# Ledger of designs, part 100: peptides against a protein of PDB entry 9GMZ

Target 1, 343 residues: chain A of PDB entry 9GMZ
Amino acid sequence: TGFPLELLTRPATERLAYFENYTVAHPRLKEVYEILMRTIAEPAGASFIFVYGASGVGKTTLRLRVEQKLTELALPKLESDRARVPVVGIEAIAPESRYFNWKEYYTRALITLEEPLIDHKFDYGVRGISRDNFGKINVESKVVAPALRRALENALIHRHPDVFFVDEAQHFGKVASGYKLQDQLDCLKSLANMTGILHCLLGTYELLTFRNLSGQLSRRSVDIHFRRYCADSPEDVQAFKSVLLTFQQHLPLAETPNLVDHWEYFYERTLGCIGTLKDWLKRVLSDALDREATTITLKDLQKRALSVAQCQKMFKEIQEGERQLSETEADVQNLRSALGLGA

## One batch from the design tools (peptide; made by RFdiffusion4, then SolubleMPNN)

Design b2_p14_5_s3 (from b2_p14_5, 6 letters changed)
Fold by OpenDDE base, seed 5:
Structure b2_p14_5_s3 (fold): chain B 343 residues (1-343), chain A 14 residues (1-14)
Amino acid sequence: as target 1 above (343 residues)
Amino acid sequence: SLQPLESSLFERPK
């Protein structure tokens, strides 16, 4: 089934919003979704989940779908526990400086936890944290990071989410020294331990640096690799073509474009990353709607494609991440062999 | 044959 045909008579903004909100349930997304949902339901003493993969693989889409599902599942319990927030999701911001801004992180987390629509208002016990007339949290500039941390710890304990999501979590690793990186990890670990709230960090392969820094984090973490589709796998190529077929049916245009016939070009410019593909198609759809075009052509695709230089850079970053994971798998086999366990 | 992928896992129940 394709898009609702009624969209063809709707404004360009509504047609674009339909495609933006549409999610293809592709095999890798389903797999990672099921693993993540199971891990959240049964963390088995884990304090962290690491979800890592290429930029544009679809990690944000995964997060949003899990947040939606956890919210849906919590609705019956929210009637009796009006203080509860079922799930919290934030995006870590790239620091302007060489140092991660914890004050900003804690502020954003508090604002997200304390949405105006929450009936049960909580007192954080921190001067300079207030609510406006609309119930929105205001944090005064004078409030220091340790006070914001205590406020966040209290809020997380009181709101008791099933999981706390941090998207773009590789930004925690943007520190000037390895020592400072350890301090960031210890800070996150302490926050998870003090609150008893499971933390899920989503990010690029730069998150692998966090995995290697703390043998204590490795004991209390679950790792989930969100893989791209690989052109050397016939099954992955077939899945990627199926994604293209699905997207072409869900582009709200009068004539269905043939995206599948251009699958190699789509693969060349997305590296098998479905988020990158969706963002590309969104840009092309926007241009087509602005021109009142009936379909999308190869020329329209070429106009909004990533450059070869951008793709080459992204591919090098992917290859380095995939190499590190392959080496880790080999190390596991070597360890098993050395322990007298069969390979 | 190439088949479309269903989004049904992520659709809100109507």
Scores: peptide ipSAE 0.144, ipTM 0.771, DockQ to the pose 0.340
Fold by OpenDDE base, seed 3:
Structure b2_p14_5_s3 (fold): chain B 343 residues (1-343), chain A 14 residues (1-14)
Amino acid sequence: as target 1 above (343 residues)
Amino acid sequence: SLQPLESSLFERPK
């Protein structure tokens, strides 16, 4: 099973869009997807889910697939409850300033929550929030962050999503002081508590800092580690090669490129992160389509690869995150041993 | 043998 051969006669834009929309159900993505879906269905009093892993591991793909599935599962209920939104997902923006822009965050959350063609107009109870003729939310510049928060709280209560996703959530942590980070966590915790809506924060290993800062968050959070593929695991190497095989079959080119034979080079430049791999292949595919090339060569791959210096930096960040998790696991084992629970 | 991975988990049911 490969790409539809009819794509070879289609414009480059359609060929690229096919590959962009294509998702490999690789083992780690499937595992994390199943855990996340189960946790959303049965949060067991959790207010937060933390999904952490390397940059480019595929967290955004996970989010989008969960959003799709939750929407599909909600369709029968949405016919009777036109006010309900099954899921809402936003990306946290890195602050341009030393301060997180809560006004922008609340505005984007409100816009996203109301983007579905919801026939039922909701009154946010806040002056300066309106809908245009297309149903889009307009927020006047005079509306302050506390008013936008109240509007979002009301909207979340009214729309009652099964989960509120925040992608790139490590950007909450980019505040230079631990104090400001605690305030942000308390703000998010308050929003989750006031609305009764489960929050899922997806991000890098920097999210572990959030978990460690609040013993209260840890009691009300579920942790999901989205692992990369490791070259020291034969099973992980086999899975990574299978991903390469799958992608090479789904590149809409006249001649199937041999990606699998270059698996070590792909691993070296992706660190076992499938999102990084996919984004690399997208860039290379775009270049190939622009040249009307029949296939992708190693030279084409090399042209769009991350530099060794970039990979070394990314690997250091991964190793630090994996180390912190390993230390935590060791601490749990030490605690269990000290309690007489055994290994 | 190396096998391709299915996307079926994430495909919209037709």
Scores: peptide ipSAE 0.156, ipTM 0.772, DockQ to the pose 0.354
Fold by OpenDDE base, seed 1:
Structure b2_p14_5_s3 (fold): chain B 343 residues (1-343), chain A 14 residues (1-14)
Amino acid sequence: as target 1 above (343 residues)
Amino acid sequence: SLQPLESSLFERPK
């Protein structure tokens, strides 16, 4: 089934919003979604979940869909437990300095955790944290990072989410020294341990460097690799073409564009990353709607494509990440062989 | 044959 045909008579803003909100349940997204949902339901003593993959593979989409599902599943219980928040998700910010801004992180986490209009005011026990008349958290500039941490710990314990999501978590690793990176890991580990809340860190392949620095975190972590589609796999190519077919049916235009015939060009400029593909199509759709165009042409696609230089840079970053994972997989195989376990 | 992917995983039940 395609888009609702009634959208063709609607404003460009509604047509664009439809496509923005539309999510293709592509095989890799479905697989990672099921693994993540299962792991959240049964963490088996894990304190961390690491979800890593290429930029633009769809990690934020995955997070948002899991957050939605966890919220839906919790609704019947939330009626009786007004203090509970089923899930909390934040995005880690790239530090302006060589140091991660913990004060900002804790502030954003507190704000996000308390955004639901929960009737019950929680006392954070920290001076300079208040709620306004609309229930919005206000943090005074004088509040120091250790006090914000205690407030977040107390809030997480009180709200008891099933999982705490941190998107773009590779930004924790952007510290100039390995010692400081270990300190960041120890801070996160301590927060998870003190609260008893499962943490899910989503990020690029740079997150692997962060994960590998703590042998103690590795023992209490679950890894989920969100793979891109690879052109050397016939199955992946077929899945990628099916994604294009699905998107072309869900572009709210009078004439259905033939995206599938251009699959190689789409692959060249997305590297098999569906988030990158969706963002590209969104830009092209916006342009088409602004022109009141009936369809999308190859020229329209070319106008909004990533440059070859951008794709080459992104591809090098992907290849390095995939190489590191392949080496780790080889190490596992070598360990299994040395243990007398079959490959 | 190339088939469209179902969005059903993420559609709210009507």
Scores: peptide ipSAE 0.151, ipTM 0.771, DockQ to the pose 0.336
Fold by OpenDDE base, seed 2:
Structure b2_p14_5_s3 (fold): chain B 343 residues (1-343), chain A 14 residues (1-14)
Amino acid sequence: as target 1 above (343 residues)
Amino acid sequence: SLQPLESSLFERPK
């Protein structure tokens, strides 16, 4: 089934919003979704989940779908437990300096945790944190990072979310020294331990550097690799073509565009990353709707494609991440051999 | 044959 045909009579804004909200349930997204949902339900003593993969693979889409599902599953319990929040999700901000802004992080986490629709007033035990008449949290500039941390710890304990999501979590690693990076890890570890709340960090392959610096986090973490589709795998090529077929059926245009026949060009300019593909198609759809076009052409695609130079840069970053993971797998085999467990 | 992928995992029950 394609898009609802009634959309063809609707405004361009509504047609674009349909495509923006549409999510292809592609094999890698399904796999990672099931692993993540199972791990959240049964963490088995884990305090952290690391979800890593290429930029534009679809990590934010994964997060939003898990947040939606956890919210839906919690609805019956929220009637009896008015204090509970099912999930908290924030995006980590890249530091403007060589230092991560923990004050801003704690403030954003508190604001996200305390949605205006929560009728239950919570005392944070910190002066200078208040709610306005609309239920929004206000944090006075005088409130220091240690006080905001205590407020967040208390709020997380009281609201007891099933998971705390941090998107773009590689930004924690963007610090001036390895010592400071260890301090950031210890800070996150302490927050998870003090609250008993499972943390899920989503990021690029730069998150592996952060993950590898803490042998202690390694014992209490689950790793989930969100892989791209690879052109050297017939199964991955078939899955990628199926994604193109699905998107072409869900573009709200009068004539269905032929995306599948251009699959190699789509692969060349997305590197098998479905988020990159969706963002490209969104730009092209917006242009087509602005012109009241009946379909999308190859020329329309070419106009909004990433440059070869951008793709080459992205590919180098992917190759480095995939290499680091392959080295880790080899290290495990070497360790097993050295222990006499066999290769 | 190439088949479309179902969105069913993420559709809200109407």
Scores: peptide ipSAE 0.157, ipTM 0.769, DockQ to the pose 0.348

Design b2_p14_5_s4 (from b2_p14_5, 5 letters changed)
Fold by OpenDDE base, seed 1:
Structure b2_p14_5_s4 (fold): chain B 343 residues (1-343), chain A 14 residues (1-14)
Amino acid sequence: as target 1 above (343 residues)
Amino acid sequence: SLEPLESSLFERPK
């Protein structure tokens, strides 16, 4: 089934919003979604979940869909437990300095956890944290990072989410020294241990460097690799073409564009990353709607494509990440062989 | 055959 035909008579803003909110349940997204949902339901003593993959593979989409599902599943219980939040998700910010800004992280986490719709106000026991008349958390500039941490620990314990999501978590690793990186890991580990809340860190392949520095975290972590589609796999190519077919049916235009015939060009400029593909199509759709165009042409696609230089840079970053994972997989196979376990 | 992918996993139940 395609888009609702009634959208063709609606404003460009509604047509664009439809496509923005539309999510293709592509095989890799479905697979990672099921693994993540299962792991959250049964963490088996894990304190961390690491979800890593290429930039633009769809990690934020995955997070948002899991957050939605966990919220829906919790609704019947939330009526009786007004203090509980089913899930909390934040995005880690790239530090302006060589140091991660913990004060900002804790502040954003508190603001997100304490959305104004929560009837039950919690006292954080920290001076300079207040709620405005709308229930929004306000943090005074004088509040120091250790006090914000204690406030977040108390809030997480009180709200008891099933999982705490941190998107763009590779930004924790952007510290100039390995010692400081270990300190960041120990801080996160301590937060998870003190609260008893499962943490899910989503990020690029740079997250692997962060994960590998703590042998103690590795023992209490579950890894989920969100793979891109690979052109050397006939199955992946077929899945990618099916994604294009699905998107072309869900572009709210009078004439259905033929995206599938251009699959190689779409692959060249997305590297098999569906988030990158969706963002590209969104830009092209916006341009088409602004022109009151009936369809999308190859020229419209070319105008909003990533440059070859951008794709080459992104591809090098992907290849390095995939190489590191392949080496780790080989190490596992070598360990299994040395243990007398079959490959 | 090339088939469209179902969105049903993420559609709100009507």
Scores: peptide ipSAE 0.088, ipTM 0.742, DockQ to the pose 0.343
Fold by OpenDDE base, seed 5:
Structure b2_p14_5_s4 (fold): chain B 343 residues (1-343), chain A 14 residues (1-14)
Amino acid sequence: as target 1 above (343 residues)
Amino acid sequence: SLEPLESSLFERPK
């Protein structure tokens, strides 16, 4: 089944919004979704979940779909517990300075937890945190990071979400020294422990640096690798082609474009990352709608493709991450062999 | 044969 045909008579903005909101349930997304949902339901004493993979693999899409599902599942309980927030999701911001801005992080987390539509208002016990006439949280510039942390701890305990998501979590690792990186991890660990709230960090392969820094985090963390599709795997190539087939059916254009015939070019410029593919198609669709075009051509695709230089850079970052994981798998086998456990 | 992927797992129940 394709897009609703009624969209062909709708404004370009509505047609673009349809495609933006459309999600292909591709095999790797389904797999990671099921693992993540199971881990959230049964954390087994874990305080952290790490979801790592290539930039543009679809981690944000995964997060949003899990947030949606957890919200849906919580609806019956929210009628009796009006203080509850079922799930919280934020994006970590790249610091302008060499140091992660915890004050900004805590402020964003508090604002997200305390959406204006929440009926049960909570007092954080912190001067300089207020609500405006619309119920929006305002944090005065004078409020210091330790006070914001206490406010967030109290808010997380009171709102008791099933999970706290932090997207682009590799930005916690952007510190000038390894010592400061450990301090950031200890800060996050302390927040999770003090609140009893499961934290899920989503990010690039740079999150592997966090895994290696703390033997205590490794004991209380679950790792989920969100893999890209690989061209050396026939099954992965078939899945990638199926994604292209699905997207071509869901582009709200009068004539269905043939994306599948160009699968190698799509693979070359996305590296098997479905988020990168969707963003590319969104840009091309926007251009086509602006021209009132009936379809998308190879020339339209080429106009909005990532450059070869961008793809080469992204591929080097992916190869380094995949190498580190492969070495870890080999280390596990070596450890098993050394313990007298069969390989 | 190449088959389209269903999004039904992520669709809100109507």
Scores: peptide ipSAE 0.043, ipTM 0.747, DockQ to the pose 0.343
Fold by OpenDDE base, seed 2:
Structure b2_p14_5_s4 (fold): chain B 343 residues (1-343), chain A 14 residues (1-14)
Amino acid sequence: as target 1 above (343 residues)
Amino acid sequence: SLEPLESSLFERPK
C-alpha cells in the first residue's frame, strides 16, 4: 500500500509532513529495534546500552520509535502511577570548549523529564528550580551543576523511566584529554548507579572510543551495532532496493517516481545509510511540491545529492569504525586462544 | 521480486 491518495488534494505542507513522519521498517532498523526493546525490558543487570553506527544510519529514528512504543506500553500504568514517566530522551550538545557543559546537560534532562502535562508536582529539593504557570521548569542561573545533578537524581528516582536516552552521545568524548574523558564516564556511571535507571547512549563510531575507555562500563553494558547496508552483500543490496521501492510508493506525488532503477546512484550518495536517503528524498520532495511537479526526476535527485567529496569523507569515517569493531572481534578470538578455549 | 517493506511495526493502532 502506498500513501493515502487524498494527500494529492492537500496542501504541500501536509504532503511533506506525511513523508517526514513516514518510517520504513527496514531489516536493520527492525533488528536493532527488537534487540533494544528486549534489552530495555530485561537489562539483566546492565546499566548502559550503547547503540553505535554511521552518521545517517537512522539512530534518531530508532530512538523516537522506541520512545513511542514505551509510552504506548506505559499508558495503562500511568493511570495508577501519576508520577511515572515512561521514557526520557535528550540530545547531547557538542561542547563549545574543551569541557563538557554538565550544567546544561542536567538542566535539559530535567526540562525533558518534567513535561507540562504531569499533574504531580515534584519538589527537587533545590532552591532556584521552579515551575512556571504552564508547568515548564525554570532553572535560575545561580544553580550550580552539583545541585542540578542531585535534582536530576531525585527526579529520575521519583519518575522511574524505563530508559534514559542520550542521542549524539559521541559528544561526551569530545574533551581535551583522556583523564577528562574518564571523569565523564565516571559521572554517567554514577548517575546510572545512584538512580537505578538504565541509560542508552546512541552515537557514531566515535562512541567506541568512549566505550573502550571504561573496562568497568564494559561489564554493565550491552552493545548494539546499527550497521549500514553493504553493496558487497546480495541480501543488503536487496534490502536497500526494497527501501527505495517503499519510499517511491510513499512519496505523495501524482506519478510514482522510479527510484529503484537508480539504486546504484542512491547507494553511491548514501553509503547504505537510510537516514541519509530519507533526508535526501525529503529535500527533493520539498522542491517538487514547491514547483507543483507531478513526479521526481533524476535531475531533481542530482540537484540535492551529497557531493562526492562529502561521500568520500563519510566513507572514511565508516571504514575506521568498521575496522575498530573487526579488531575487537579478533582480540576476543586471540583471548580465547590464549585461555586454551580454542579459536 | 522486490517487495515493499511494511511500516506496520511503527504504526499506531488507530
Scores: peptide ipSAE 0.053, ipTM 0.754, DockQ to the pose 0.349
Fold by OpenDDE base, seed 3:
Structure b2_p14_5_s4 (fold): chain B 343 residues (1-343), chain A 14 residues (1-14)
Amino acid sequence: as target 1 above (343 residues)
Amino acid sequence: SLEPLESSLFERPK
């Protein structure tokens, strides 16, 4: 099983697009996918799902695959309910200023919620929000954030998605003061409560700070840790090698590159993060296609690798996140022991 | 033996 051989006769753009769209169903992605799908189906009164893990672990891939699956599962119902959107997903933008741009967030959420070819035009009840001739939402500059929030609340209630995804959600936390972070969490909590829509925040280990700030959020949240592969686990190393084997078979090149023999180098420069690996291979594939190369060499890999300094920084951030989780697990165990529940 | 991982879980049903 590999890429369609017919791709070798196709333009570089099609060959690259094939690899970009290809997803390896690696064990950690499958596990987190199953947990997330189950949690969305049965939230058990949760208002939030937190999906946290290393940068480049594959959270965006997880989101996109869940969005796809929820859409597929909703198709039979969408025929009868043309107002419904099964899922909505946005990426949180890092604020250019010290303040999170709620106006932009609400605008992007509204645009995304209405991007589906929904025949049923919804009136947002807000002056200065309109649809163009293509059905795209236009927001006039005069529309203020509170009005956009009301429009989004109404749209979410009317469209009733099974989940609202916010990718890169750690960007809510980039506010210099804990006070501002609490206000943002209270705002998100209020939006979830007012709409009855389950929110899934995907992000780095910085999301753990959000969980710790509000004991009320923790009671209404489900936590999903998207782990990287660890080199100290033989099973994780085997899974990582299997990912490399799979990717080498799906690189649309005339000669299959030997990625597996370089697994340690791939691990060193990805820290066991499959998204980082995929993005690296995309860059290398693009370079190879531009040169009409028949294969990928170690030199080609080295040219597009993250620097050791970048990897050291990323590893420090991962270790801090993993440490915080380990401490939390120890605290739970200590609490259980103190309660007489035993180990 | 090292085995390739299936993508089938995420492939669109044809």
Scores: peptide ipSAE 0.035, ipTM 0.717, DockQ to the pose 0.361

